# Peptides against a protein of PDB entry 3J47: the designs that were tried, part 3

Target 1, 121 residues: chain A of PDB entry 3J47
Amino acid sequence: IRLTNQLKSLKGLQSKLKDVVEYLDKVINKELPINHTILGKLQDVFNLLPNLGTPDDDEIDVENHDRINISNNLQKALTVKTNDELMVIYISNLVRSIIAFDDLIENKIQNKKIQEQRVKD
Target 2, 69 residues: chain B of PDB entry 3J47
Amino acid sequence: YEEKEESNLAATKSMVKIAEQYSKRIEEEKELTEEELKTRYVGRQDPKKHLSETADETLENNIVSVLTA

## One batch from the design tools (peptide; aimed at target 1 D19 E22 Y23)

Design b1_p8_7_s1 (made by RFdiffusion4, then SolubleMPNN; from b1_p8_7, 3 letters changed)
Fold by OpenDDE base, seed 5:
Structure b1_p8_7_s1 (fold): chain B 121 residues (1-121), chain C 69 residues (1-69), chain A 8 residues (1-8)
Amino acid sequence: as target 1 above (121 residues)
Amino acid sequence: as target 2 above (69 residues)
Amino acid sequence: TKLKIPPD
């Protein structure tokens, strides 16, 4: 249930991001008039996004340092954090797969022993 | 969406705690695997299936925790 | 530098 909700949330965010990109493409292609309200909100979102591209701005706000190390470093840190999270998920899935495999092997061994006992009887 | 953002923030805080719990859960999983190895020597029915189910549940909780993280 | 798109 929790995993499904997270996946649904992520899919919702992805869909919304795609809609924004499609809207921007239509605006660039002059297919739709620039909705200034949408553009303003999008600009606000981009301004709230850590500056992923410019190395020069010195103001490391120290309080966000633990979570949001600066712009490219933040995307890098978020990417690293996401990578670390994905790595932990991968390891956890691998460990589950190993346990499930071990159980399968054991079940096969037990089934073989039961069959061998039935043939002796 | 706002509720999900708040949930993601809570999840991120929980992730550090989950990393610590993950280390502990890995150890618990190893113990379960060792008990399975011992249970291979100790003959009969129920404890092995229960151990496997407990390991699966522990791993499921770990994955959910990591994904929630 | 905040990229401010001027509100029309």
Scores: peptide ipSAE 0.449, ipTM 0.822, DockQ to the pose 0.044
OpenDDE base, seeds 1, 2, 3, 4: peptide ipSAE 0.434, 0.451, 0.439, 0.438; ipTM 0.818, 0.821, 0.818, 0.827; seeds 2, 3 fail the geometry check

Design b1_p8_7_s2 (made by RFdiffusion4, then SolubleMPNN; from b1_p8_7, 3 letters changed)
Fold by OpenDDE base, seed 2:
Structure b1_p8_7_s2 (fold): chain B 121 residues (1-121), chain C 69 residues (1-69), chain A 8 residues (1-8)
Amino acid sequence: as target 1 above (121 residues)
Amino acid sequence: as target 2 above (69 residues)
Amino acid sequence: TKLSIPPD
């Protein structure tokens, strides 16, 4: 259920981003008037998003460099956290597989012992 | 979407807790494996099965917790 | 600013 909700949220965000891109393209092509309210909200969203893009070094004014570095650090931290979580999941699955394998080995040994007793019998 | 955001925030907090619990769960899993090894020597089938099931449940809870985080 | 994902 939680994974489904997260996936649904991500899909919703993706759809919205697509709509924004389509809107921006239409505005650039002068097919639709600029809705300043929508653009303002989008700008707010983009300002809240950590600047994931390494802006090319050339045009970034020195004052924005610190903010960009902080944003990049945040993105890096989030990526590291995600990797750590995935690693934990992987290890957990591996451990389950090992336990299951150990149980299978034990069952096989027991079955062999039962067969040996029946043959003696 | 707001409900999902709240769920994601709760999940993130849960992930931090899961990281702490993960270390504990690894230790518990090791103990279960050691007990299984000891039970193999005692020759009684029932305790081993219970230990295996407990280990599986612990792992399932860990995975669900990480997935929900 | 709450990224209000518009309720579809």
Scores: peptide ipSAE 0.482, ipTM 0.830, DockQ to the pose 0.072
OpenDDE base, seeds 1, 3, 4, 5: peptide ipSAE 0.396, 0.489, 0.426, 0.437; ipTM 0.823, 0.829, 0.832, 0.823; seed 3 fails the geometry check

Design b1_p8_7_s3 (made by RFdiffusion4, then SolubleMPNN; from b1_p8_7, 4 letters changed)
Fold by OpenDDE base, seed 4:
Structure b1_p8_7_s3 (fold): chain B 121 residues (1-121), chain C 69 residues (1-69), chain A 8 residues (1-8)
Amino acid sequence: as target 1 above (121 residues)
Amino acid sequence: as target 2 above (69 residues)
Amino acid sequence: TELKIPLD
């Protein structure tokens, strides 16, 4: 249930982001007027996105060239974190699979014992 | 969407705690597997099944937690 | 004797 809700939320967010991109493309192409309210909210989101990964060190006058590097470094750090998380999931799934195999082997052993008892009767 | 977003935010806030809990859950799962091995030797069926079920539940919770993270 | 695969 929780996973399904999260997946649905992520899909909803993805759809909304796609709609925003399509809207921005139409605005760039002069097909639609700029909705200032949507752009303001989007700008706020884009301004918050880089800040979500930087601790509150208020004062670094990082010149524009370093912002791309910081964005790339943050993206790289997020990618590394995501990779580590995926590895943990993978290991967990493997462990679960091993446990399931152990149970299967035990069930087979039990079944064999039951058959051996039936042959002795 | 809003209710699910709130649920996702709650899950995200729990992520740090989940990472710590994940390590603990893996340890608990290993302990359960060891008890299953011990129960296999003793020939009692019920403790092994319970151990496997608990290990599966622990893994499921870990997977859910990491996927929510 | 049925092999019960634990289905998650």
Scores: peptide ipSAE 0.512, ipTM 0.852, DockQ to the pose 0.010
OpenDDE base, seeds 1, 2, 3, 5: peptide ipSAE 0.506, 0.497, 0.508, 0.496; ipTM 0.849, 0.851, 0.845, 0.844

Design b1_p8_7_s4 (made by RFdiffusion4, then SolubleMPNN; from b1_p8_7, 4 letters changed)
Fold by OpenDDE base, seed 1:
Structure b1_p8_7_s4 (fold): chain B 121 residues (1-121), chain C 69 residues (1-69), chain A 8 residues (1-8)
Amino acid sequence: as target 1 above (121 residues)
Amino acid sequence: as target 2 above (69 residues)
Amino acid sequence: VELKIPLD
C-alpha cells in the first residue's frame, strides 16, 4: 500500500513535469503565450527544490555558477541517497527470498521424509 | 499532493531510523536462521515454522519501512 | 505431498 502511494505520487509528479515540458515546448514554438503565473510558480518550485534540502543558505550571494553546481551536487546527493535506499530494499528483498527458499527446502525435505515413510508402510 | 509530500518527508525521517533498525533486524534474522538451522537438528516442527514466520514478518516490516521512506 | 510455498 505505501509503495503504491509513493509510486502514485511519483507518477503524478512525472505527469505534471511532462505537462510543464509540453507547455514550455509550445511556448518555444510560439504556439501558446507564456503563462507568467504558471511559469512563476514553477520557477518558485524549482528554486525551492534546492532550498528544501538546505533552508539555511538564504544569505550568500553565491554566483550563478556555484548555484548550478550546488543544485547539481544536491540532486546528486539526493540521487545517491535514493540509490542507497533502493539498495537496502533490494538487499531486504533478496534476504526475504533466501528465507522463502530455505522454507521451500525444508518443505521438500519433509515431503521426502513423508514419501519414504509411505514406502516403508 | 501536499499531504503526500508531508507523508514522504515523514517517511524519509523514518528511513534513517529504519536504516538503523534494518541493521538490527538483519542481525535478528541471522539469529533466527541459526535457530532454525539448530531446530532442524532437534526435530521439532513448531519452533521452525514460528521462526520462519517471525523472520518473514521482520523482513516485511523492513521492506514496508524502507518503502515508506 | 504438495510443496507449500511460504506465502509472504
Scores: peptide ipSAE 0.498, ipTM 0.849, DockQ to the pose 0.010
OpenDDE base, seeds 2, 3, 4, 5: peptide ipSAE 0.497, 0.501, 0.436, 0.512; ipTM 0.836, 0.832, 0.831, 0.837; seeds 2, 3, 4, 5 fail the geometry check

Design b1_p8_8 (made by RFdiffusion4)
Pose (drawn by RFdiffusion4):
Structure b1_p8_8 (pose): chain A 91 residues (1-28, 36-48, 72-121), chain B 63 residues (1-40, 47-69), chain P 8 residues (1-8)
Amino acid sequence: IRLTNQLKSLKGLQSKLKDVVEYLDKVIHTILGKLQDVFNLNNLQKALTVKTNDELMVIYISNLVRSIIAFDDLIENKIQNKKIQEQRVKD
Amino acid sequence: YEEKEESNLAATKSMVKIAEQYSKRIEEEKELTEEELKTRPKKHLSETADETLENNIVSVLTA
Amino acid sequence: LKTSKIKD
């Protein structure tokens, strides 16, 4: 789902660029200003990425913890299944 | 495009706030362990732990 | 003169 959403966003840019290129050919305005703003707003992320890296680490650790908890419950389920099997054999 | 951006936007606004949501997910995780212990309720605890893991995964995907 | 537009 996230991927489809991202693709939609990129699609708009691609179409928008095509339109801009055709527009410029024909010319040979608000949209252009807006685009410029967006441009000014990856490169800058570079410095910002430094911080993001730290936060990514924290969210990785949280994921690991959740995985451990899930494994715990999984073990309990396995034990229950084994007990059920034993009971069936007895019967 | 808009629908997709909305979902992404929510992911961003969650990333700004994740410090509090982390602490609440940490607690939730502990709660699920407690429930399991009682069972040894167990199911409820397990569900809570899974939810906490899912929230962490969503946070990582956003990042 | 003809007009040119960019699609929204």

Design b1_p8_8_s1 (made by RFdiffusion4, then SolubleMPNN; from b1_p8_8, 6 letters changed)
Fold by OpenDDE base, seed 3:
Structure b1_p8_8_s1 (fold): chain B 121 residues (1-121), chain C 69 residues (1-69), chain A 8 residues (1-8)
Amino acid sequence: as target 1 above (121 residues)
Amino acid sequence: as target 2 above (69 residues)
Amino acid sequence: DEKAFIKE
């Protein structure tokens, strides 16, 4: 259930992002009037998104350097947190697999003993 | 969307709690494996199965908690 | 309603 809800949410975000790109393309082509309110909110969202793009060395004005550094630090912190979480999941799955394997071995040994007893009777 | 954001925030707080519980659950899992080893020596089948099932449930709860977070 | 478009 939870995984399905996360997947549905991610698909919803992907669809919305696609709609935004299609809207931007139509605005660039002058097919639709620029909705300044939607564009302003989108710009605010993009400004809040950590710049995932490699800073190509072009004219990023010095005043944006502090905001970019804060954004990059936040992105790095979020990436580290995500990696730590994934690592915990991975270790937990490995431990579960080991326990399940140990139980399988025990069940196999017990089944073998039961078969050996039935052959002797 | 707002309900999902609230769920993600609650999940993130739950992850910190889960990380603390994870260390405790790993120790509990080790104790269960040691009891299984002891139960192998005592020759009683029933305690081993229950221990295995409890370990699997504990790990499933950990995985679901981390995935939800 | 921009809020309605995001909810849908």
Scores: peptide ipSAE 0.363, ipTM 0.821, DockQ to the pose 0.126
OpenDDE base, seeds 1, 2, 4, 5: peptide ipSAE 0.363, 0.385, 0.386, 0.387; ipTM 0.825, 0.831, 0.833, 0.829; seeds 1, 2, 4, 5 fail the geometry check

Design b1_p8_8_s2 (made by RFdiffusion4, then SolubleMPNN; from b1_p8_8, 6 letters changed)
Fold by OpenDDE base, seed 2:
Formats: C-alpha cells, structure tokens, sequence
Structure b1_p8_8_s2 (fold): chain B 121 residues (1-121), chain C 69 residues (1-69), chain A 8 residues (1-8)
C-alpha cells in the first residue's frame, strides 16, 4: 500500500512535469501565453529539489559551490539510504531462500530415511 | 501531495527504525537456524518446521516493513 | 545557482 502510494505520487509528479514540458513547448512555439503562476510554482519546486543538474561550467560563483555541495551531499545521502534499503531487502530474500533450501534438504533426508526403513521391513 | 510528503518523511524515520530492527531480527533468525541445527538430532515432531515458518514470517514482516517504508 | 527565471 505505501509503496503503491509513493509510486502513485511519483507518477503524479511525472505526469505534472510532462504537462509542464508540453506547456513550455507550446509557449516556445507561441501557441499559448505563459502561465506565470504555474511557472513560478514549478520554479519553486525545482529550487527546492536537490540540484541534480551538473552545474553549467560558466559562472563559478563561490556561494553556488557550497549549495551544490550540500545538494550533492543530500542526493548522495538519499542514494546511500536507498542502496542500504535495497541491500536489506536483498539479504532478507537471500535468507528466506537459504531457509527454504535447508527445509528442502531436510525433507529429502527424511524421505530417504522413510524409504530405507520401508525396504528393511 | 503535502500529506504524502509528510507520510514519506514519517516512513523514512520508520525505515531507520526498521533497519535497526532488521539487524536484530537477522541475529534472532540466525539463532533460530542454529537451534534448528541442534534440534535435527532430536528425531521427533518438527520444531524445525515451526522455526522455519517463524523465520519466514519474520522475514515477510521485515520485507513488508522495508517495502512499506 | 537559484535558477531565478527572471520574469520580464
């Protein structure tokens, strides 16, 4: 349920981003006027997003370097956290597979013992 | 959207707690597997099956918890 | 850099 809700939220965001791109393309083509309110809100969202963009090389303003480092650190921290979570899921599945395999081996050993006993009787 | 962001933040905090619980549960599961190894020599009713089922349930709860987080 | 879309 939660993962489905997160996925639904991400899909909603993706759809909204697509709508904005389509809107921007129409504005560039002079087909529609710029909705400054939507653009401003989108800009605010992008400014709140960790700057995933490679900084275009040109304006090395020193203040931007610290913000980029903080944003990159946050992105790296989120990536590390996601990797750790995936690792936990992977290990959990591996452990389940090992337990299931151990049970299968035991069942096979028991079945063999039962068959050997039936041959002696 | 804001309610979901708050839910994601709460989920993220829960994930950290789940990671700690996971480490503990893995150790408990390992102890259970060692007890199964010892119990294999005592040739009657299958405490092994119950232990395996309990380990599977614990793992399922962990996976659902991590997946839900 | 804050992408200040300079509104004209």
Amino acid sequence: as target 1 above (121 residues)
Amino acid sequence: as target 2 above (69 residues)
Amino acid sequence: PELAFIKP
Scores: peptide ipSAE 0.426, ipTM 0.817, DockQ to the pose 0.039
OpenDDE base, seeds 1, 3, 4, 5: peptide ipSAE 0.413, 0.409, 0.411, 0.411; ipTM 0.810, 0.810, 0.822, 0.810; seeds 1, 4, 5 fail the geometry check

Design b1_p8_8_s3 (made by RFdiffusion4, then SolubleMPNN; from b1_p8_8, 6 letters changed)
Fold by OpenDDE base, seed 2:
Structure b1_p8_8_s3 (fold): chain B 121 residues (1-121), chain C 69 residues (1-69), chain A 8 residues (1-8)
Amino acid sequence: as target 1 above (121 residues)
Amino acid sequence: as target 2 above (69 residues)
Amino acid sequence: PEVAIIKP
């Protein structure tokens, strides 16, 4: 259920981003008027997003260097956290597989013992 | 969207708690495997199966918790 | 760069 909700959220965000790109393309092509309210809210969302974009090298005003470093550090921290979580999932699945394999071996040994006993009787 | 942001924040806090629980659950799983090894020597089938099932359930809960965080 | 909100 939670994973499905997260996936649904991400799909919703992706759809919205696509709609924005399509809207921006239509505005650039002068096909539609700019809805300033939607664009303003999107700009707010993009400004709240850690600046995940590679800074285009051209206007490195020195004052933005600290903000870019903080944003890059946050992105790096989120990436590290995601990697750690994936590692935990991987290890958990591996351990479950090992336990299941151990049980299979034990069941096979028991079945062999039962068969050997039936041949003696 | 706000409900999902709140859910993601709660999930992130849950992930930190899950990381702590993961370390503890790894230790519990190791104890379970050691008890299975001891129970292999005693030759009784029933305790081993229960231990394996408990380990699987613990792992499943861990995976679901990490996937939901 | 702070995306300058070009408010009119």
Scores: peptide ipSAE 0.438, ipTM 0.819, DockQ to the pose 0.043
OpenDDE base, seeds 1, 3, 4, 5: peptide ipSAE 0.420, 0.418, 0.423, 0.408; ipTM 0.813, 0.812, 0.824, 0.812; seed 1 fails the geometry check

Design b1_p8_8_s4 (made by RFdiffusion4, then SolubleMPNN; from b1_p8_8, 6 letters changed)
Fold by OpenDDE base, seed 2:
Structure b1_p8_8_s4 (fold): chain B 121 residues (1-121), chain C 69 residues (1-69), chain A 8 residues (1-8)
Amino acid sequence: as target 1 above (121 residues)
Amino acid sequence: as target 2 above (69 residues)
Amino acid sequence: PELAFIKL
């Protein structure tokens, strides 16, 4: 349920971003007027997002380097955390697989013993 | 959206707690598997099945917890 | 760089 809600939220965000791109394309093509309110809110959201963008190399403003580093560090920390969580899930599944194999081996050994006993009788 | 963001933040905090619990549960599962190995020599079927089921349930709870966080 | 969307 929670993962589904997160995925639904991400899909909602993706859809909204697509709508904005389509809107921007229409504005560039002079087909529709700019909705400054939607653009302003979207810009605010993008400014609040950790700068996932490769910094365009051209404006070496020293203040931007520290903010970019903080944002990159946050993104890296989130990526590491996500990787750690995925690793835990992977290990959990591996352990379940091992237990299932151990049970299968035991069942096979027991079945063999039962068959050997039936041949002696 | 804000409610989901708050839920994601709460989930993220829960994940850290779950990771700690997971490490503990893996150790508990390992102890269970060692007891199964000991019980294999004693020749009774029932304790091993119960141990396997308990390990599976513990793992299921861990996966659900990580997936829900 | 803060994408200062220049409010025109």
Scores: peptide ipSAE 0.434, ipTM 0.824, DockQ to the pose 0.040
OpenDDE base, seeds 1, 3, 4, 5: peptide ipSAE 0.425, 0.419, 0.429, 0.417; ipTM 0.823, 0.821, 0.828, 0.814; seeds 1, 3 fail the geometry check

## One batch from the design tools (peptide; aimed at target 1 I38 D44)

Design b1_p9_1 (made by RFdiffusion4)
Pose (drawn by RFdiffusion4):
Structure b1_p9_1 (pose): chain A 91 residues (1-28, 36-48, 72-121), chain B 63 residues (1-40, 47-69), chain P 9 residues (1-9)
Amino acid sequence: IRLTNQLKSLKGLQSKLKDVVEYLDKVIHTILGKLQDVFNLNNLQKALTVKTNDELMVIYISNLVRSIIAFDDLIENKIQNKKIQEQRVKD
Amino acid sequence: YEEKEESNLAATKSMVKIAEQYSKRIEEEKELTEEELKTRPKKHLSETADETLENNIVSVLTA
Amino acid sequence: LEFEHLEFD
């Protein structure tokens, strides 16, 4: 789902660029200003990424913890299944 | 495009706030362990732990 | 600084 969403966003840019190229050919405004703003707004992320790296680490740790908890419950489920099997054999 | 941006936007606003959500997910995780212990309720605890993991996964995907 | 948001036609 996230991927489909990202693709939709990129699609708009692609189409938008084509339109802009055609527009320029024809010419040979508000949208242009808006685009420029967006441009000014990965390069910048480079410095910002430094911080993101730290936050990514934290969210990786959290995921690990959750995985451990899930494994715990999984073990309990396995044990219950084994007990059920034993009961059936007895019967 | 908008729908997809909306989802992304929520992912971003959650990333700004994740410090509090992390502490509440930490607690939730512990709660699920408690429930399992009682069972040894167990199911409820397990569900809570799964939810916490899922919230962490969503946070990582957004990042 | 002020910035405007891109719109798609």

Design b1_p9_1_s1 (made by RFdiffusion4, then SolubleMPNN; from b1_p9_1, 7 letters changed)
Fold by OpenDDE base, seed 2:
Structure b1_p9_1_s1 (fold): chain B 121 residues (1-121), chain C 69 residues (1-69), chain A 9 residues (1-9)
Amino acid sequence: as target 1 above (121 residues)
Amino acid sequence: as target 2 above (69 residues)
Amino acid sequence: PVYQKLELP
């Protein structure tokens, strides 16, 4: 259930992002006029994306270069964290698969013993 | 969508605690597997199945926890 | 032989 909700949320975000890209492409191709209000909101979203990990850094007068470096470091840290989590999931799935195989092997051995007993009787 | 995003954000904030719980659950799973191995040598069928099911449930909870993180 | 397919949950 939770995973399905996360996947649905992610799919919703992906759809919205696709709509934004399609809108930007139409603006670049001069098919639609530039809507400054939409662009402003998009810029706000893009500026908030790296800051999702540190809500407190918005008040420091750090020169634009240092803000870009902090943003890149945060994005890198989030990427590393996500990679570590995915690795843990992968290892867990492997361990589960190994346990399931061990049980299957045991069940096969037991079934073989039962068959050997039935042939002797 | 918004309720699910909020739920995902709350889950993401708990990731550190989940990592600690995950390490503990992996150790519990190993212990269950060792007990299954011991029970394999003792030749009793019923305890082994129960340990296997418990290990599978523990692994499932770990996977769901990490995927929710 | 009923191989219980261990359904990977």
Scores: peptide ipSAE 0.486, ipTM 0.841, DockQ to the pose 0.012
OpenDDE base, seeds 1, 3, 4, 5: peptide ipSAE 0.476, 0.469, 0.481, 0.473; ipTM 0.837, 0.831, 0.842, 0.836; seed 4 fails the geometry check

Design b1_p9_1_s2 (made by RFdiffusion4, then SolubleMPNN; from b1_p9_1, 5 letters changed)
Fold by OpenDDE base, seed 4:
Structure b1_p9_1_s2 (fold): chain B 121 residues (1-121), chain C 69 residues (1-69), chain A 9 residues (1-9)
Amino acid sequence: as target 1 above (121 residues)
Amino acid sequence: as target 2 above (69 residues)
Amino acid sequence: RTFRKLEFP
């Protein structure tokens, strides 16, 4: 249930992002008038997003360098956190696979004992 | 969308708690695996199976918790 | 010899 809700939220975000890109392309192509209210809200969203992109090298004033370093540090911290979470999932799956394999071996041993007993009887 | 954003925010806030719960569940899983090993020597089929099933359930809950974080 | 397929719950 929770995974399905997250997947649906991510799909909703992806659809919204696609609609924004399509809107921006139409504005660039002069097919639609620039809606300043939508652009302002989008700009606010982008300003709230950790700048995960390398800023284009062409506008790096010294103030941007500290913000870029903070953003890169945040991106690195998020990457490390994601890696730790993935490692935890991997270990959990490995342990589950080991337990399942142990059960399979035990079931095989038991089945062999039952067959050996039936041949003696 | 809003209900899911709220659910995702609640999941993200729960992530720290999930990490603590994960550490605890790994310990519970290890205890289960050790008891399963003990049951193999005693020759009693039923306790070992129940222990393996409980370990699997604990792992599933961990995986779901980490994937929802 | 049917290996009981471990059904993951």
Scores: peptide ipSAE 0.463, ipTM 0.842, DockQ to the pose 0.011
OpenDDE base, seeds 1, 2, 3, 5: peptide ipSAE 0.443, 0.442, 0.441, 0.435; ipTM 0.814, 0.818, 0.810, 0.813; seed 5 fails the geometry check

Design b1_p9_1_s3 (made by RFdiffusion4, then SolubleMPNN; from b1_p9_1, 7 letters changed)
Fold by OpenDDE base, seed 4:
Structure b1_p9_1_s3 (fold): chain B 121 residues (1-121), chain C 69 residues (1-69), chain A 9 residues (1-9)
Amino acid sequence: as target 1 above (121 residues)
Amino acid sequence: as target 2 above (69 residues)
Amino acid sequence: KVYRKLELP
């Protein structure tokens, strides 16, 4: 359930980002007028995106170009963190598989002993 | 969308706590595996099966916790 | 021979 909600959230964000890119392309091509309210909300989102990872740096007057680099570095750090989490999940699944194989081997040994005992009787 | 953003922020704060709980759950999983090894020598079928099922449940809860973070 | 199929969660 939680994973489905996160995936649905991420899909919703991806769709919204796609709509924004399509809107920006239409504005660049002069097909649509600039909606200042949408651009203002986008700027607010882009200003909040770098702050979502580090709550403590409210004071850096960094030029817009350096803010894009910081956002890319944070996205890279989030990607590395996600990769580390996936690696830990993989190791956990491997350990679970080993435990399950150990139980299967034991059940096989026990079944063999029971069959050998029944053949002697 | 806003309620979902608030839920994602709460989920991100819970994620840091989940990472700490994850480290503890890995240790608990390792302890369960050691107890399975001990129960194998005692010849009692039922305790070993129960310990394996408990290790499986602990791993599942850990995976769900990390995937939910 | 009861091979319990490993139910992966």
Scores: peptide ipSAE 0.498, ipTM 0.848, DockQ to the pose 0.011
OpenDDE base, seeds 1, 2, 3, 5: peptide ipSAE 0.494, 0.495, 0.482, 0.485; ipTM 0.846, 0.848, 0.837, 0.844; seed 1 fails the geometry check

Design b1_p9_1_s4 (made by RFdiffusion4, then SolubleMPNN; from b1_p9_1, 5 letters changed)
Fold by OpenDDE base, seed 2:
Structure b1_p9_1_s4 (fold): chain B 121 residues (1-121), chain C 69 residues (1-69), chain A 9 residues (1-9)
Amino acid sequence: as target 1 above (121 residues)
Amino acid sequence: as target 2 above (69 residues)
Amino acid sequence: SSYEKLEFP
């Protein structure tokens, strides 16, 4: 259930992002006028994206260069964290698969023993 | 979507705790596998199946925890 | 011989 909810949220975000990209492409192609209100909201979202991991950094009067560096460091840290988590998931799945395989082998051995006993009776 | 986002945020905040729990769960899974191996030598089907199922459940919980984080 | 497929949960 939780995984399904996370996946749905991620899919929703992905769909919204796709719609934004499509809108931006239409604006670039001069098919639609620039909506300043939509662009302003998008800019706000993009500016908040790096700070999603550290809500406390928004109050520090850091010069723009330092903010960019902090933002980049946070993004990198989040990427590394995500990679580590995915690696753990991968290893866990591998271990589960090995255990399941071991059980299958044991079941086969047991079935073979049962068959051998039936042939002797 | 909003309820799921809130759930994801709560899960992300607990990631440090999940990492510790994950390490413990991995150790528990290893212990179960060793006990399964021992039970294989004892020749009883039922204990081995139960141990395997417990190991699978432990792994599932680990995967769900990591994916939720 | 029913090989119970270990259903991955």
Scores: peptide ipSAE 0.486, ipTM 0.842, DockQ to the pose 0.012
OpenDDE base, seeds 1, 3, 4, 5: peptide ipSAE 0.465, 0.465, 0.489, 0.465; ipTM 0.839, 0.832, 0.847, 0.838; seed 4 fails the geometry check

Design b1_p9_2 (made by RFdiffusion4)
Pose (drawn by RFdiffusion4):
Structure b1_p9_2 (pose): chain A 91 residues (1-28, 36-48, 72-121), chain B 63 residues (1-40, 47-69), chain P 9 residues (1-9)
Amino acid sequence: IRLTNQLKSLKGLQSKLKDVVEYLDKVIHTILGKLQDVFNLNNLQKALTVKTNDELMVIYISNLVRSIIAFDDLIENKIQNKKIQEQRVKD
Amino acid sequence: YEEKEESNLAATKSMVKIAEQYSKRIEEEKELTEEELKTRPKKHLSETADETLENNIVSVLTA
Amino acid sequence: EKSLDLLLK
């Protein structure tokens, strides 16, 4: 789902660029200003990425903890299944 | 495009706030462990732990 | 325009 959403965003840019190229050919405004703003707003992320890296590490650790908890419950489920099997054999 | 951006936007606003959500997910995780222990309720605890993991995964995907 | 408005808002 996230991927489909990202693709939709990129699609708009691609189409928008084609339109802009055609517009320029024809010319040979508000949208242009808006585009420029967007441009000014990955390069900049480079410095900002430094911080993101730290946060990514924290969210990795959280995921690991969750995985451990899931494993725990999984073990209990397996034990219950084994007990059920034993009871069936007895019967 | 908008629908997709809406989902992404929510992922971003969650990333700004995740410090509090992390502490509440930490607690929730512990709660699920407690429920399991009682069972040894157990199901409820397990569900809570799964939810916490899921929230962490979603935070990582947004990043 | 709407896409750009969303990006800038």

